# Peptides against a protein of PDB entry 8OXM: the designs that were tried, part 143

Target 1, 371 residues: chain A of PDB entry 8OXM
Amino acid sequence: FKAEFRLAGGVNLPKIIDCVGSDGKERRQLVKGRDDLRQDAVMQQVFQMCNTLLQRNTETRKRKLTICTYKVVPLSQRSGVLEWCTGTVPIGEFLVNNEDGAHKRYRPNDFSAFQCQKKMMEVQKKSFEEKYEVFMDVCQNFQPVFRYFCMEKFLDPAIWFEKRLAYTRSVATSSIVGYILGLGDRHVQNILINEQSAELVHIDLGVAFEQGKILPTPETVPFRLTRDIVDGMGITGVEGVFRRCCEKTMEVMRNSQETLLTIVEVLLYDPLFDWTMNPLKALYLQQRPEDETELHPTLNADDQECKRNLSDIDQSFNKVAERVLMRLQEKLKGVEEGTVLSVGGQVNLLIQQAIDPKNLSRLFPGWKAWV

## One batch from the design tools (peptide; made by RFdiffusion4, then SolubleMPNN)

Design b2_p17_2_s2 (from b2_p17_2, 7 letters changed)
Fold by OpenDDE base, seed 4:
Structure b2_p17_2_s2 (fold): chain B 371 residues (1-371), chain A 17 residues (1-17)
Amino acid sequence: as target 1 above (371 residues)
Amino acid sequence: SRRLENTLAELQKILEE
């Protein structure tokens, strides 16, 4: 290891280090402190298995449908080393960086990212109707700009077109596999985009198996398909390439039901794999920027509504695992809301759920559903 | 976990066979 490190930013101040391998090659690594990387490591292995399934199918192989993976080596319950995704940037950094974000550059007269966040935070405890109205106002005054990522990075029109297709395929594959594994909505800082391939890399896989639904503000979308995510696909949006790639990915997942169930069952019952949502993790994931100062351990008992959702967590670990497996089996059978859907019907429902402004308006404002 | 990693590696190997 080199003695020098760089900070990658973020609350946990991960350290970028350079390591010289036994092969004499320098490899950049991210050392996370204060994070349990075991879940990330496990989910990367599951993604590798999903990639193997996708490579076996001729149609998904021809489309090069893959989830981008990175190497994770957990060192302890609070530390690990991951392969630094060289040549990637968080989509949130590209879109909503304070000084040079694409929204500020391309839409200088729109609301600032801060104004949008403030407006949505003000209505966080309000009705769904009020949340929806404010979300629509925010969306009207914060127009998507992610189309400009490929336009900035790929100046040649033929390359630009190919990279936009690679992006669209990457979103489709990660969305469907993410739905099957219950990753749900992904914070904009936890989605990296490769500046050379235009493929997405999902990091910080701390929410899996639909545990996002038991957060204080429950998840309402099957995956992140926000306006900027869609804008990156270009003028066709979710139609055509994205939809077809989702359908082909879902077809492979459904046809691999037994394998996926067996894998996930082994994971859910591994005593060393803590996938369950705990109250501290839930609070950490949905902390308000204003509440970062008051992490005094005063468990003030009085938010009765948060207590009701937390009291239902007292189900035995086995019942939660069984419920997750049952829901996974339903997904892999195409059972949605008690109805068996075709692959096309299921994918259509998921897309509609993910892009519905009513669902997006109900998300935790910290996850920036307007981006 | 090393046991999970081994089990997953075995399952991946079974998936590659």
Scores: peptide ipSAE 0.015, ipTM 0.411, DockQ to the pose 0.022
Fold by OpenDDE base, seed 3:
Structure b2_p17_2_s2 (fold): chain B 371 residues (1-371), chain A 17 residues (1-17)
Amino acid sequence: as target 1 above (371 residues)
Amino acid sequence: SRRLENTLAELQKILEE
């Protein structure tokens, strides 16, 4: 390791370190000292398995359908090393940076990102009807600009077209696999875009197996397919390439049902893999930006072994695990709302759910559903 | 492996500093 490190910022003060490999290549690593990276590591392994399934199928291989993965080395329950995703930027940083965000640059007369957030926070505790009305007003005055990412980065028209296609394929693959695994917390800072490939890298995989539905503000969409995500696909939006790539990904997942169920079953019953939502994690994920200052995690959770009868915790855990497996089996059979759907019918339902402004308006304001 | 143990010890030290 080099003797120098950089702080990445944030409350946990993650350290960016440079290491020299046995091949003489320098590699940047992100070292986290207050975070459990085991869930990220497990989900990366599941993504690698999904990629293996996608590479075996001729139709998905021809389309180069893959989920971008990164290396995770968990060191302890509270520490680990991540591969630093060099040449990536959070989509939120590109879109809604306070000074130089694409929305401000291309739509200077629209609402600011701050005005949008404020309006949605004001109605956070209001009815679904009031949330929907304010969300529609925000959306009308905050028009999508993510098409400009590929236009800024790729000046050659042929390269631009290929990169927009790579982006659309990456969104499709990650959306369907993310849905199958019940991946949540897909806010604009947890999705990186590679500035060279235009592919997405999903980070912070701590909300899986539909645990986003048990948050204080439940997640109401199967994946992030917001207006900017769609705008990045270009003029066809969700039609054509995106839909076809979703269908081909879903076909491979459904045809691999036994393999996926077996893998997820082993993971759900792994005593080292805590995938369940806890109240502290739920509070952390849905804290208000104003409340970030006071929660020093100086709660020594003393291991008060609250000897809640190990039997009742274990029975409750087993029932939740069984429910997750049953729901995964339903998804892989195309069972949605008690009805068996074709691959095309299931993908269509998921797209409609993900773009529905009624579903988007109900999300936690920190998810930024208007972006 | 002694190399892995040394790398883990260096990483632990970087986390504690």
Scores: peptide ipSAE 0.021, ipTM 0.468, DockQ to the pose 0.028; fails the geometry check
Fold by OpenDDE base, seed 5:
Parts: sequence; structure tokens; C-alpha cells
Structure b2_p17_2_s2 (fold): chain B 371 residues (1-371), chain A 17 residues (1-17)
Amino acid sequence: as target 1 above (371 residues)
Amino acid sequence: SRRLENTLAELQKILEE
């Protein structure tokens, strides 16, 4: 190991270390402390299975529709090594870095990222109407800039166009696969972009199976399709390539219903895979920056011996697992709000839900829905 | 393997710093 480490952003301050392999190659590794990387490892296996399904279909294979995966090596229940996605950056680091973020560089007269966050935190406990009004004011004074990512990284026009297309395909594939699996907590630090491929890498996969809906501030969007995410697609936005790639991904997922249900059923009943949201995890994910000081790591999960009989816990778990499987089956049948939709109808509904300012304004301020 | 154990111990130390 090299003696130098870099901090990656995020609450757990994961350490980026450089390792020299026995082959003499330098490899960057992300060492996460205090995180259970088993959830990430399991979700990476599910993504790899989804990629296998997408590669079998001629239409999705021709479009190179894949969700980016990374190697996870869990070392303990509280530590592991991630393959550091060398040449990736968090989209939040590119967009809203305090010193040299793209919003500050390209829109110096807009609100700062800090001003936007402060305004949304001030209304966090207010009505949905007040949240919506402040969110619209923030959005008006914080215009999207993510188009500049591909323009900065890819100077050749033909390469630029191909990379913007790769980005749009990656957003579409990850959005639909993420929706089917109920992937939550898609804040700007949990989504990396590859500086060479323009593809997205989703990290921190601990909020799955719609468990984001039971957070203290429920998640109200099926995936991240915020204004900067759309701006990266270029002038067509969500229309054309993005929509068609979503539809083709959804078609493969719906046609693979039995396979996906069987895999998820095995995972939901795996005693080693804790996918359920617990109150401590919920508090951790929706902590205020001001509250970071008081959560001493000494809240041993052991002391909430709420003497719920082991039988009542097990019955409650089984009922949650059954509801997750039922909801997954509904999604794969195109059942939304009790109505059976076509692939195009379902994808359209999901896009409308994801871009709706009313849904976006209700998200936890740490999710940064204005970015 | 002793080499894996040493690597794990070094990684654990890096996590604790």
C-alpha cells in the first residue's frame, strides 16, 4: 500500500488507497469503514444478472444497454474493499464542488450550492406548498450545467456525440433497472460518472426494494432524473434516445419476470442479506449536517432490545418480504396504481413522476433535487 | 493465508486511522 490516502466524499469518509499488485500494476481501491458492503455485493450480482438479460436481447445488445458494475470484496460486517472505479468522479463533485464546481464556473451569478441547500433546509418541516414554491425559486436561480461534462472531457465532436449517447443510454438503463429493484438514496454523491466512457456507476446500494419510501422523509421519485441529469442528454432531453432506451430496458425486464422474481425471492429470504430499513439506518441516511456532531458511533444496535418476541419479528419480516415480491411482480406486469400499462405507458408514467417538481420538492434536502 | 491476514490487518489499520 502507498502511505498516502485520499478521502472520498460522504458521511463515512471512505479512504482511496493506491495498491501495487503482485503484477506490479497500481490499483486504486476504496476502503469503506463502518459500511456493510454485503448489500452492495448482492446488488452488484443482481445488476450483473440484469446485464446478462440485456445482452441476450438483440435490441438492448445493439444499443449496448448495461448497468455499470464494480467489484466488491466485503472484508467484515463493517469493512470492505471496493474496486475503486478509477477515472470516475461523483456527479456532485463535478457539479457542486464548493471551489471549482461546474455550476460556479458556468453560472457564477446563480445561487451557490450552499444557498440552494440552505433555502431547502429552511422549508424542510414546512407544508408541501411552501416546499414547492421555494424549490421553484431555487430551480429558477440554479440552472443546469451538466452538458459541460461531455464538452470538457471530449474535445473531438464525433467522440463528444458518442459519449453523450453512452451517457444517455447509461441513465436510461440504470433508471429502469433501479426502478424495478426499488433502488433509493440516489443523491449526487452516490452516482459516479466515468470520465472516459461517460457511463454512470451507482454506488451505496443499501436502500433497495422501495425501502426509501419508509424513510422519515419518503422518496417520491422512481429514479434520479433531475435537471442536470437531463441536461447531460443534450437538446432532446428525455425524448428520443432516453425514452427508447428506457422502453427497451423495461421490455427485457418484463419479459424476464420469472427469472427476476426467483432471484429476488432468494435474496429477500437470505438471512445474510439485511435489506430491511431499520430506524438507525433511516436516521443515518437523513441526518442533518448540524446533527452529524451528536451521533457518536456508540449507539450499539444491541441496546434496542425492544422485547418484540422473535416470532413477531419473523412474522413482520415475512409480511414485508411478501409485499416486496408482490410489488415487484406488479412492476414487471406493468401494474401502476391498479392499472395495467403498456411498456410505453409505464415508462412515460415513470418519467413524468421523476421530473415532476412537486415530487422533487418533497425529497430530503440532502438528496439535492435541484441539481 | 498469512499474506491475506497481513493485508487484512494493514487494511484494518488504514480504516482505524
Scores: peptide ipSAE 0.021, ipTM 0.455, DockQ to the pose 0.033; fails the geometry check
Fold by OpenDDE base, seed 2:
Structure b2_p17_2_s2 (fold): chain B 371 residues (1-371), chain A 17 residues (1-17)
Amino acid sequence: as target 1 above (371 residues)
Amino acid sequence: SRRLENTLAELQKILEE
């Protein structure tokens, strides 16, 4: 390792270190302290398996449908090394980074990102109707600009078109696989975009198997398909390439039902894989920015020693695991709200749910559903 | 083994600083 490190931003102050490999190549690593990286490592393995399924199918292989993966090496329950995603930027940093963000640059007369957040925080405890009205006002005065990412990064028109296509495919693949796995917490800092490939890299995979639905503010969308995410696809939006890539991904997932169920079953019953939502994690994920100063959740390992009868914990865990497996089986059969849907019908429902401003307005303000 | 242990010990030091 080099003797110098850089701090990455954020509450846990992850350290960016340079490592010289045995091959003499320098590689940037992100060293996280106080975070359990086991969930990320397991989910990366699941993504690699999904990629294998997608590569075996001719239609998804022709479309180059893949989920971007990164290397995770858990060192302890609270420490690990991540592959630094070199040449990636958080979509939130590009879109809403203070005065230099794309919204401010391209839409200087729109509401600031701060004004949007403030308006949504003011209604956080209000009715769904009041949240919807304020969300619509915010959306009217905060117009999407993510189309400019590819336009800024790819000046050649042919390259620009190919990269916009790669982006659209990446969104489609990650959206459908993320839905099948019940991936949550898809805020704008947990989604990176590769500045060379225009593909998305999903990070912080700690909310899986629909555990986002049991948060104090439940997640109401199957994946992130917000206005900026759609704007990055260009003039066709969710129609054409995105929809077809979702359908082809869903077709492969549904046709791989037995394999996916078997894998998820093994993971759910792995005693080393804590996928369940706990109250401290829920508080951390939905903490107010104003409260960030006081609650360092020292996720002390000692709070697991609340010796509730092992039998009652195991029975409650097993019931949650069974429910997750049942819901996964329903998704893979195309069962939505008690109705069996075709692949096209299921994908259409998921798209409609993800873009519905009523669903988006109900999300936690920190998720930034207007972006 | 020993190389991994040394790398882990270096990483642990970097986390404690």
Scores: peptide ipSAE 0.021, ipTM 0.462, DockQ to the pose 0.030

Design b2_p17_2_s3 (from b2_p17_2, 7 letters changed)
Fold by OpenDDE base, seed 4:
Structure b2_p17_2_s3 (fold): chain B 371 residues (1-371), chain A 17 residues (1-17)
Amino acid sequence: as target 1 above (371 residues)
Amino acid sequence: SSALEQTVAELERILAE
C-alpha cells in the first residue's frame, strides 16, 4: 500500500488508497472501516445474477439493461476493500455540495440544501399533512437540476442524447432490480453516477429485503425516483424509455421467479449473511446530526414509540425470512396490495408510489427526498 | 493465509490512522 490516502466523502470516512499488486500494477481501492461489507458483496453477486438474466433475454439485452457492479472484498465484520469506482461522483455531491452543487449554480434563488433540510427536520415528528405541506413548499422552492449533469459532461448533442438514454435505462434497471431485492430508497451519497457512461452505481447496500420498512421512519417508496432522478431523464420524465425499460426488466424478473426465489432463499438462510435490521444499524442509518454529540450509551428506556416497532421484531429469524420470501414471491407474481397486476400495471403502481409527494414527504429527512 | 493476514493488518492500520 502507498502511505498516502484520500478521504472519500461520507459518514464512515472511507479511505481511498493506492495499492501495488503482485503484478506491479497500481490499483485504487476504497477501504471502509466500521462497515460490514459482506452485505455489499452478497448484493453484488445478486446483481451479477440479475445481469445474467437480463443478458439472456433479447429485449433487455438489446436495451443494454444492466445494474452496475463493483468488486467487494469483505475482510472482517467491520472492514473491507472495494474497487474504487473511478470516474464516478455521488449524485448528492453533484446536486447539493455546499460549495459548487448544481442546485446552487443553476438555481441560486431557490432554497439552499440546508434550508430545505432544516424545514423538513422541523416537521419530522409532525403529522403527515404537515410534512406534506412543508415538502410541497420545499419542492416549489427547490427545483430539480439534474438534467444539467448530462449537459455539462456531454457537449455533443448526439452523445448527450445517447448518455441521457443510458442514464434512463440505468435508473430503470436499478429501480426494478432494487424493488425486487427490497433495497428501498437510496441515500443520495449512495448513488454514484459514472461521468463517462452516465450509468448509476449503487453502493452501501446495507438495507435490503424491505428492511427499510422497519426503520424508525419507515420507507414509503419502492425505490428512489425523486425529482432530480426524474429530471436527469429529460423532458419525457418517467414516460417512454424509463417506463418501457422498467416493464422489460420486470418481465425478466417475473419470468425468472424460481431462480430468484432459490437464490434469495439460500442467502436469507446463510448464517454468514446478516441481512436483518438491528436497532443499532437502524439508529445509525437515521441518526440526526444533532445526536452526534450525545452518543453517550445511556439507553434511556422511555422512548415507548420506538419500542412498538421494535416489539414486532420478536419474530423468530425464520419467520422474518419466510415473510421476506413470501413478499418476494408476491412481487414476482405481480401481487401488489392483494391484487394481481400485469407487468405494466405493477410497473405503473411502483412508479406512482415512487413519485408520489405524499410518500416522499414521509421519508426520513436525512435522505433528502426533495433532491 | 499469512499474506492475507498481513494485508488485513495493514488495512486495519490504514483505517486506524
Scores: peptide ipSAE 0.025, ipTM 0.535, DockQ to the pose 0.035
Fold by OpenDDE base, seed 1:
Structure b2_p17_2_s3 (fold): chain B 371 residues (1-371), chain A 17 residues (1-17)
Amino acid sequence: as target 1 above (371 residues)
Amino acid sequence: SSALEQTVAELERILAE
């Protein structure tokens, strides 16, 4: 390891280090402390399997439908090493950086990202009607700008068109596979965009198998398809290329039902893979900026061994795993709300759910559904 | 493996700095 490191930012202060491999090559790595990277590693393996299925199908292969993956090496329950995604930026950094964010640059008279967040936090405990009204006001005064990412990075019109198409395909593939795996809504800092390929890289996969629905503020969308995500697709939005790529991805997933169920079943019952939502993880994912000051780690581990009988814990875990598998099987059969849908019908429902301002207005304000 | 344990210990040191 080199003696110098860089901070990547964020609460856990991950360190970017340069390492010399046994092959004599220098590699940049991200070292995370205080995080369990086992879930990220497992989800990357599932993405690799999905990519293998997508490459085997002629229609998805022709469209170059793939999920970008990165290498993860978990070291302990609280530490690990990730491949540093060189040439990527968080979409949140590009869009809503306080100094040079695209919203500030292209829409200087709109609400600031802070004003939007404040308005939505003020209504967080209010009715769904009040949340919707304030969300619509925020959306009216915070117009999407993500179209400018490809315009800034790709000055040649032919390259620009190709990269916008690559972006749209990447969003479609990750949205459908993310829905099947129950990744739900994704924080804007946990979606990276590659500045050369315009493809998305999803990081921090700590919410999977619809565990976002059991958060204190439950998720209400099948995947992140916010106004900026759609704006990056250009003038056609979700219509045309995005919809067709979603349908072709969903066709491959549904036709691979047995393989996907078998893989996910093995993972859900792996004793080394804790995918379940715990209260501490739920609090961390939806922590308020005001609550950061009082979470002193005076979790006195009063080891009140509540001897919940090991049998009752195992039975509760097995019932949750079975429910996840049943819901995965329903998704892969096209069962939505007790109705069997065609691939086109299912994809249409998911798109409508993901873009519905009523669903978006109900999301946790910290996840910035207006971006 | 002793090599893995050394790598983990070095990474834990880097995280503690």
Scores: peptide ipSAE 0.023, ipTM 0.507, DockQ to the pose 0.033
Fold by OpenDDE base, seed 2:
Structure b2_p17_2_s3 (fold): chain B 371 residues (1-371), chain A 17 residues (1-17)
Amino acid sequence: as target 1 above (371 residues)
Amino acid sequence: SSALEQTVAELERILAE
């Protein structure tokens, strides 16, 4: 390893280190010291399996529908190494960086990212109606700019068009597979964009199997399809390519029901794969910037009190695992809200849920639903 | 392996700095 490191930002202060491989090539690695990377490793394997299913189908293969994956090397329950996705940037860094964010550059008269966050934090404990009104005011004064990513990175019009298409396909594939797997915590720092391919890389996969719904502020959207995400697709938005790619991905997932259920069942009962949401993790994921000052590292979780009867934990775990499998089976059958939907109907419902400003306004302010 | 343990220890050191 090189002696120098960089901070990637965030509460856990992950360190970007350069290592020299046995091939003499320098590779950037992200070292996380507080996160269980086993979840990321397992979810990357699931994504690879989904990619295999998508490659076997002629329609999804022709569309090059894939989820971008990265290498994860878990080292301990609280540490590991990620292959740093060289040539990727968090969409949040591009969009809402305080100095040079695209919103500030292209929309200097709009609300700042800080003003938007402040307004949404002020109403965080308010009614859904008040949250919705403030969210609509924020959205009116914070217009999407993510179209400029492809325009800045791809100056050739033909390349620009191909990259915008690659982006749209990547969003569609990751959205549907992410929904099937119940992937949560899709904030703007957990989604990277590749500056060369325009494909998305989803990182920090620790909220899966709809465990985002049991957060103190429940997740209300199936995936991130916010205004900037849509703006990156260009003039057609969610219509045309995105919708068709979602439908074709959903067709493959539904037609692979047995395989997906078997895989997820094995993973849910893997004693090394802690996918369950715990209160400490939930608190961490939804910490307020104001609360960062008072959380002294006196989370010495004294190992003593978690000796709750292993039997009651196991029974509760099994009941949660069963409910996850049942819900996965429903999704793969197209059962939404007790109704069996066609692939097109299901995809339409998911798109509507994801773009609904009522759902978006209810999200935790740290998720930045206005971006 | 001893090489893995050394790599882990080096990474833990990097995390502690």
Scores: peptide ipSAE 0.024, ipTM 0.519, DockQ to the pose 0.035
Fold by OpenDDE base, seed 3:
Order: structure tokens, then sequence, then C-alpha cells
Structure b2_p17_2_s3 (fold): chain B 371 residues (1-371), chain A 17 residues (1-17)
């Protein structure tokens, strides 16, 4: 390792280090502390398997449909090494940075990102109707700008067109695979964009197998397909390239049902892979500014009361794992709301669910559904 | 392996600095 490190931005102050491998190649790595990277490592292996399935199919291979992966080496329950995604930026940093964000630059007369967040926080405890009305007001006064990402980065028109196509394909592939795996917590800081390829990199894979639906504010969308995500696709939006790439990805996933079920079954019963949502994790993911005051980490909550009988915990775990496998099998059969759908019908339903303002208005304000 | 354990210990040191 080199003696010099750089701080990556963020609460946990991850360290960017340069190392020389046994092959003599210099590699930049992100050393992350205080996070369990085992879930990220497992999900990266599942994404690599999905990429292998997508490469075997002629239609998905021709479209270069892949999920961007990064190397994860979990070292302990609280430490690990990530491949640093050089040349990536969080979509939230590009869109809603307070000083120089694209919304402020291109739409200076719209609501600020702070005003939008404040308005949605004020109605967080209100009815779904009140949330919907305020969300529609926010959306009217906060117009999408993500089209400008490709326009800023790719000045040549032919390159710009190819990169916008790569972006649209990346959104489609990650959306469908993310839905199949039940990937949640897709807020604007957990999705990176590569400044050279225009492909998305999904990070922080700690909410999987639809565990986002059991959060205090349940997730109501199958994937992130917000107005800025759609604006990045250009004038066709979700129609044409995006829809066709979703359909072709879903076709490969459904045709690989036995392989996907077998792999997920092994992972769900791996005692080293804690995929279940716990109350502390749920509170951390949906922290309210009002709740920050009293959660001093009294690490000394006595081990005594959580002696729920080991038998009841194991029975509860097995019942959750079985439900996850059953729901995965339903998705891979095209069973939605008790009806068997075609690939096109299933993809259409998922797109409609993801873009529905009623579903988007119900999300936790920290998810920033107006972006 | 002893090489992996050394690498882990070195990374834990880098995190503690």
Amino acid sequence: as target 1 above (371 residues)
Amino acid sequence: SSALEQTVAELERILAE
C-alpha cells in the first residue's frame, strides 16, 4: 500500500488508498469501515451471474445489457475493501448539489432541492391524498434536467447518442434485475453514473428481497424510474429502447428461473448472509431529523430481552425465506397480483407502477421521488 | 492464509489512522 490516502466524501469517511498488486499493477481501492460489506459482496456475485445469463442470450448480448459491478472484499463484519469506481458520480450530486447542481443551473426559478424536501417532510405524517397534492406541486415547480448530463459530458453528437443509448440500456437492465432480486433503497446517492460510459453503478445493496416493503415507510415502486431518470433517456422516455431492453432482460430472467431460484435459495439459507431487515437498520435508513436527538448509541442495551426463544426466531426466519422464494418464483413466472402476465404485460405493469405519482408520493422523503 | 491475515491487519491499521 502507498502511505498516502485520500478521504472520500461521506459520513463514515471512507479512505481511498492506492495499492500495488502482485501483478505490479497499481489499483485504487476504497477502504470502508463500520459497514458490513458481505451483503454487497453477495449481491455483486448475483449480478455477475445475471450478466453471464445476459451474455449467453443473443438478443441481450447484441444490446450489451449488463449490470455494472464492482469488486467487494469483505474483511470483517465492519470493514471491507471496495474497488473504487473511478470516474463515477452519484446522480444526486450531479442533480441536487446545493452549490452547482444541474437543477439550480438549468432551472434557477424552480423550487430549490431544499424547498422540495421541506415541503415533502411537512406532509410526511399526513394522508396519502395530501402527500399526492404536495408531490404534484413539487413536481410542477421542479422540472427534470438529467438530459443535460450526457449533453455536458459528450459534445460530439454521435458519441452523445451512443452514450444516451448506453444509459437507457443500463437503467433497463438494472431496473429489471433489481426488481427480480427485490433491491430497495434506490435513493439518488445509491446510484452512481459513470462519466465516461454513461452506465449506472448501483451501490449499498443492503436492502434486497423486497425488505424495503417492511420499512416504517414501505417502498411502493419496483425500481427508480423518476422524472430525472426518464429525462436522461431523451425524447422517447420509457418508450422504445428502454421498454425493449426491459422486455429482453425479463425474458432472460424468466427463462433462467431454475438457475436463479437455486442460487437465491443457497444465499437465503447461508448463515453468513444476513439479508433480513432489523429494527435498528430500518430506523437508520429512515431517520427523521426529529429522532436524531435521543439515539445516543447506548451500546449497553442489555442482551437480556431479545432472548426470544431460538426456536421462534428460526421458525420466523424460515417462514420469511420461504415467502421470499415463493415471491421470486412468482416474478419469474410473470405472476403479478394473482394473474399470469406475458413478458410485455409484466414489464408494462412494472413501468406503470414505477412512474405512478401516487406510488412516488408515498415514498420516504429521503428517497427524493421528485428527482 | 497468513498473507490475507497480514493484508487485513494492514487495512485495519489504515482505517484506525
Scores: peptide ipSAE 0.026, ipTM 0.524, DockQ to the pose 0.031

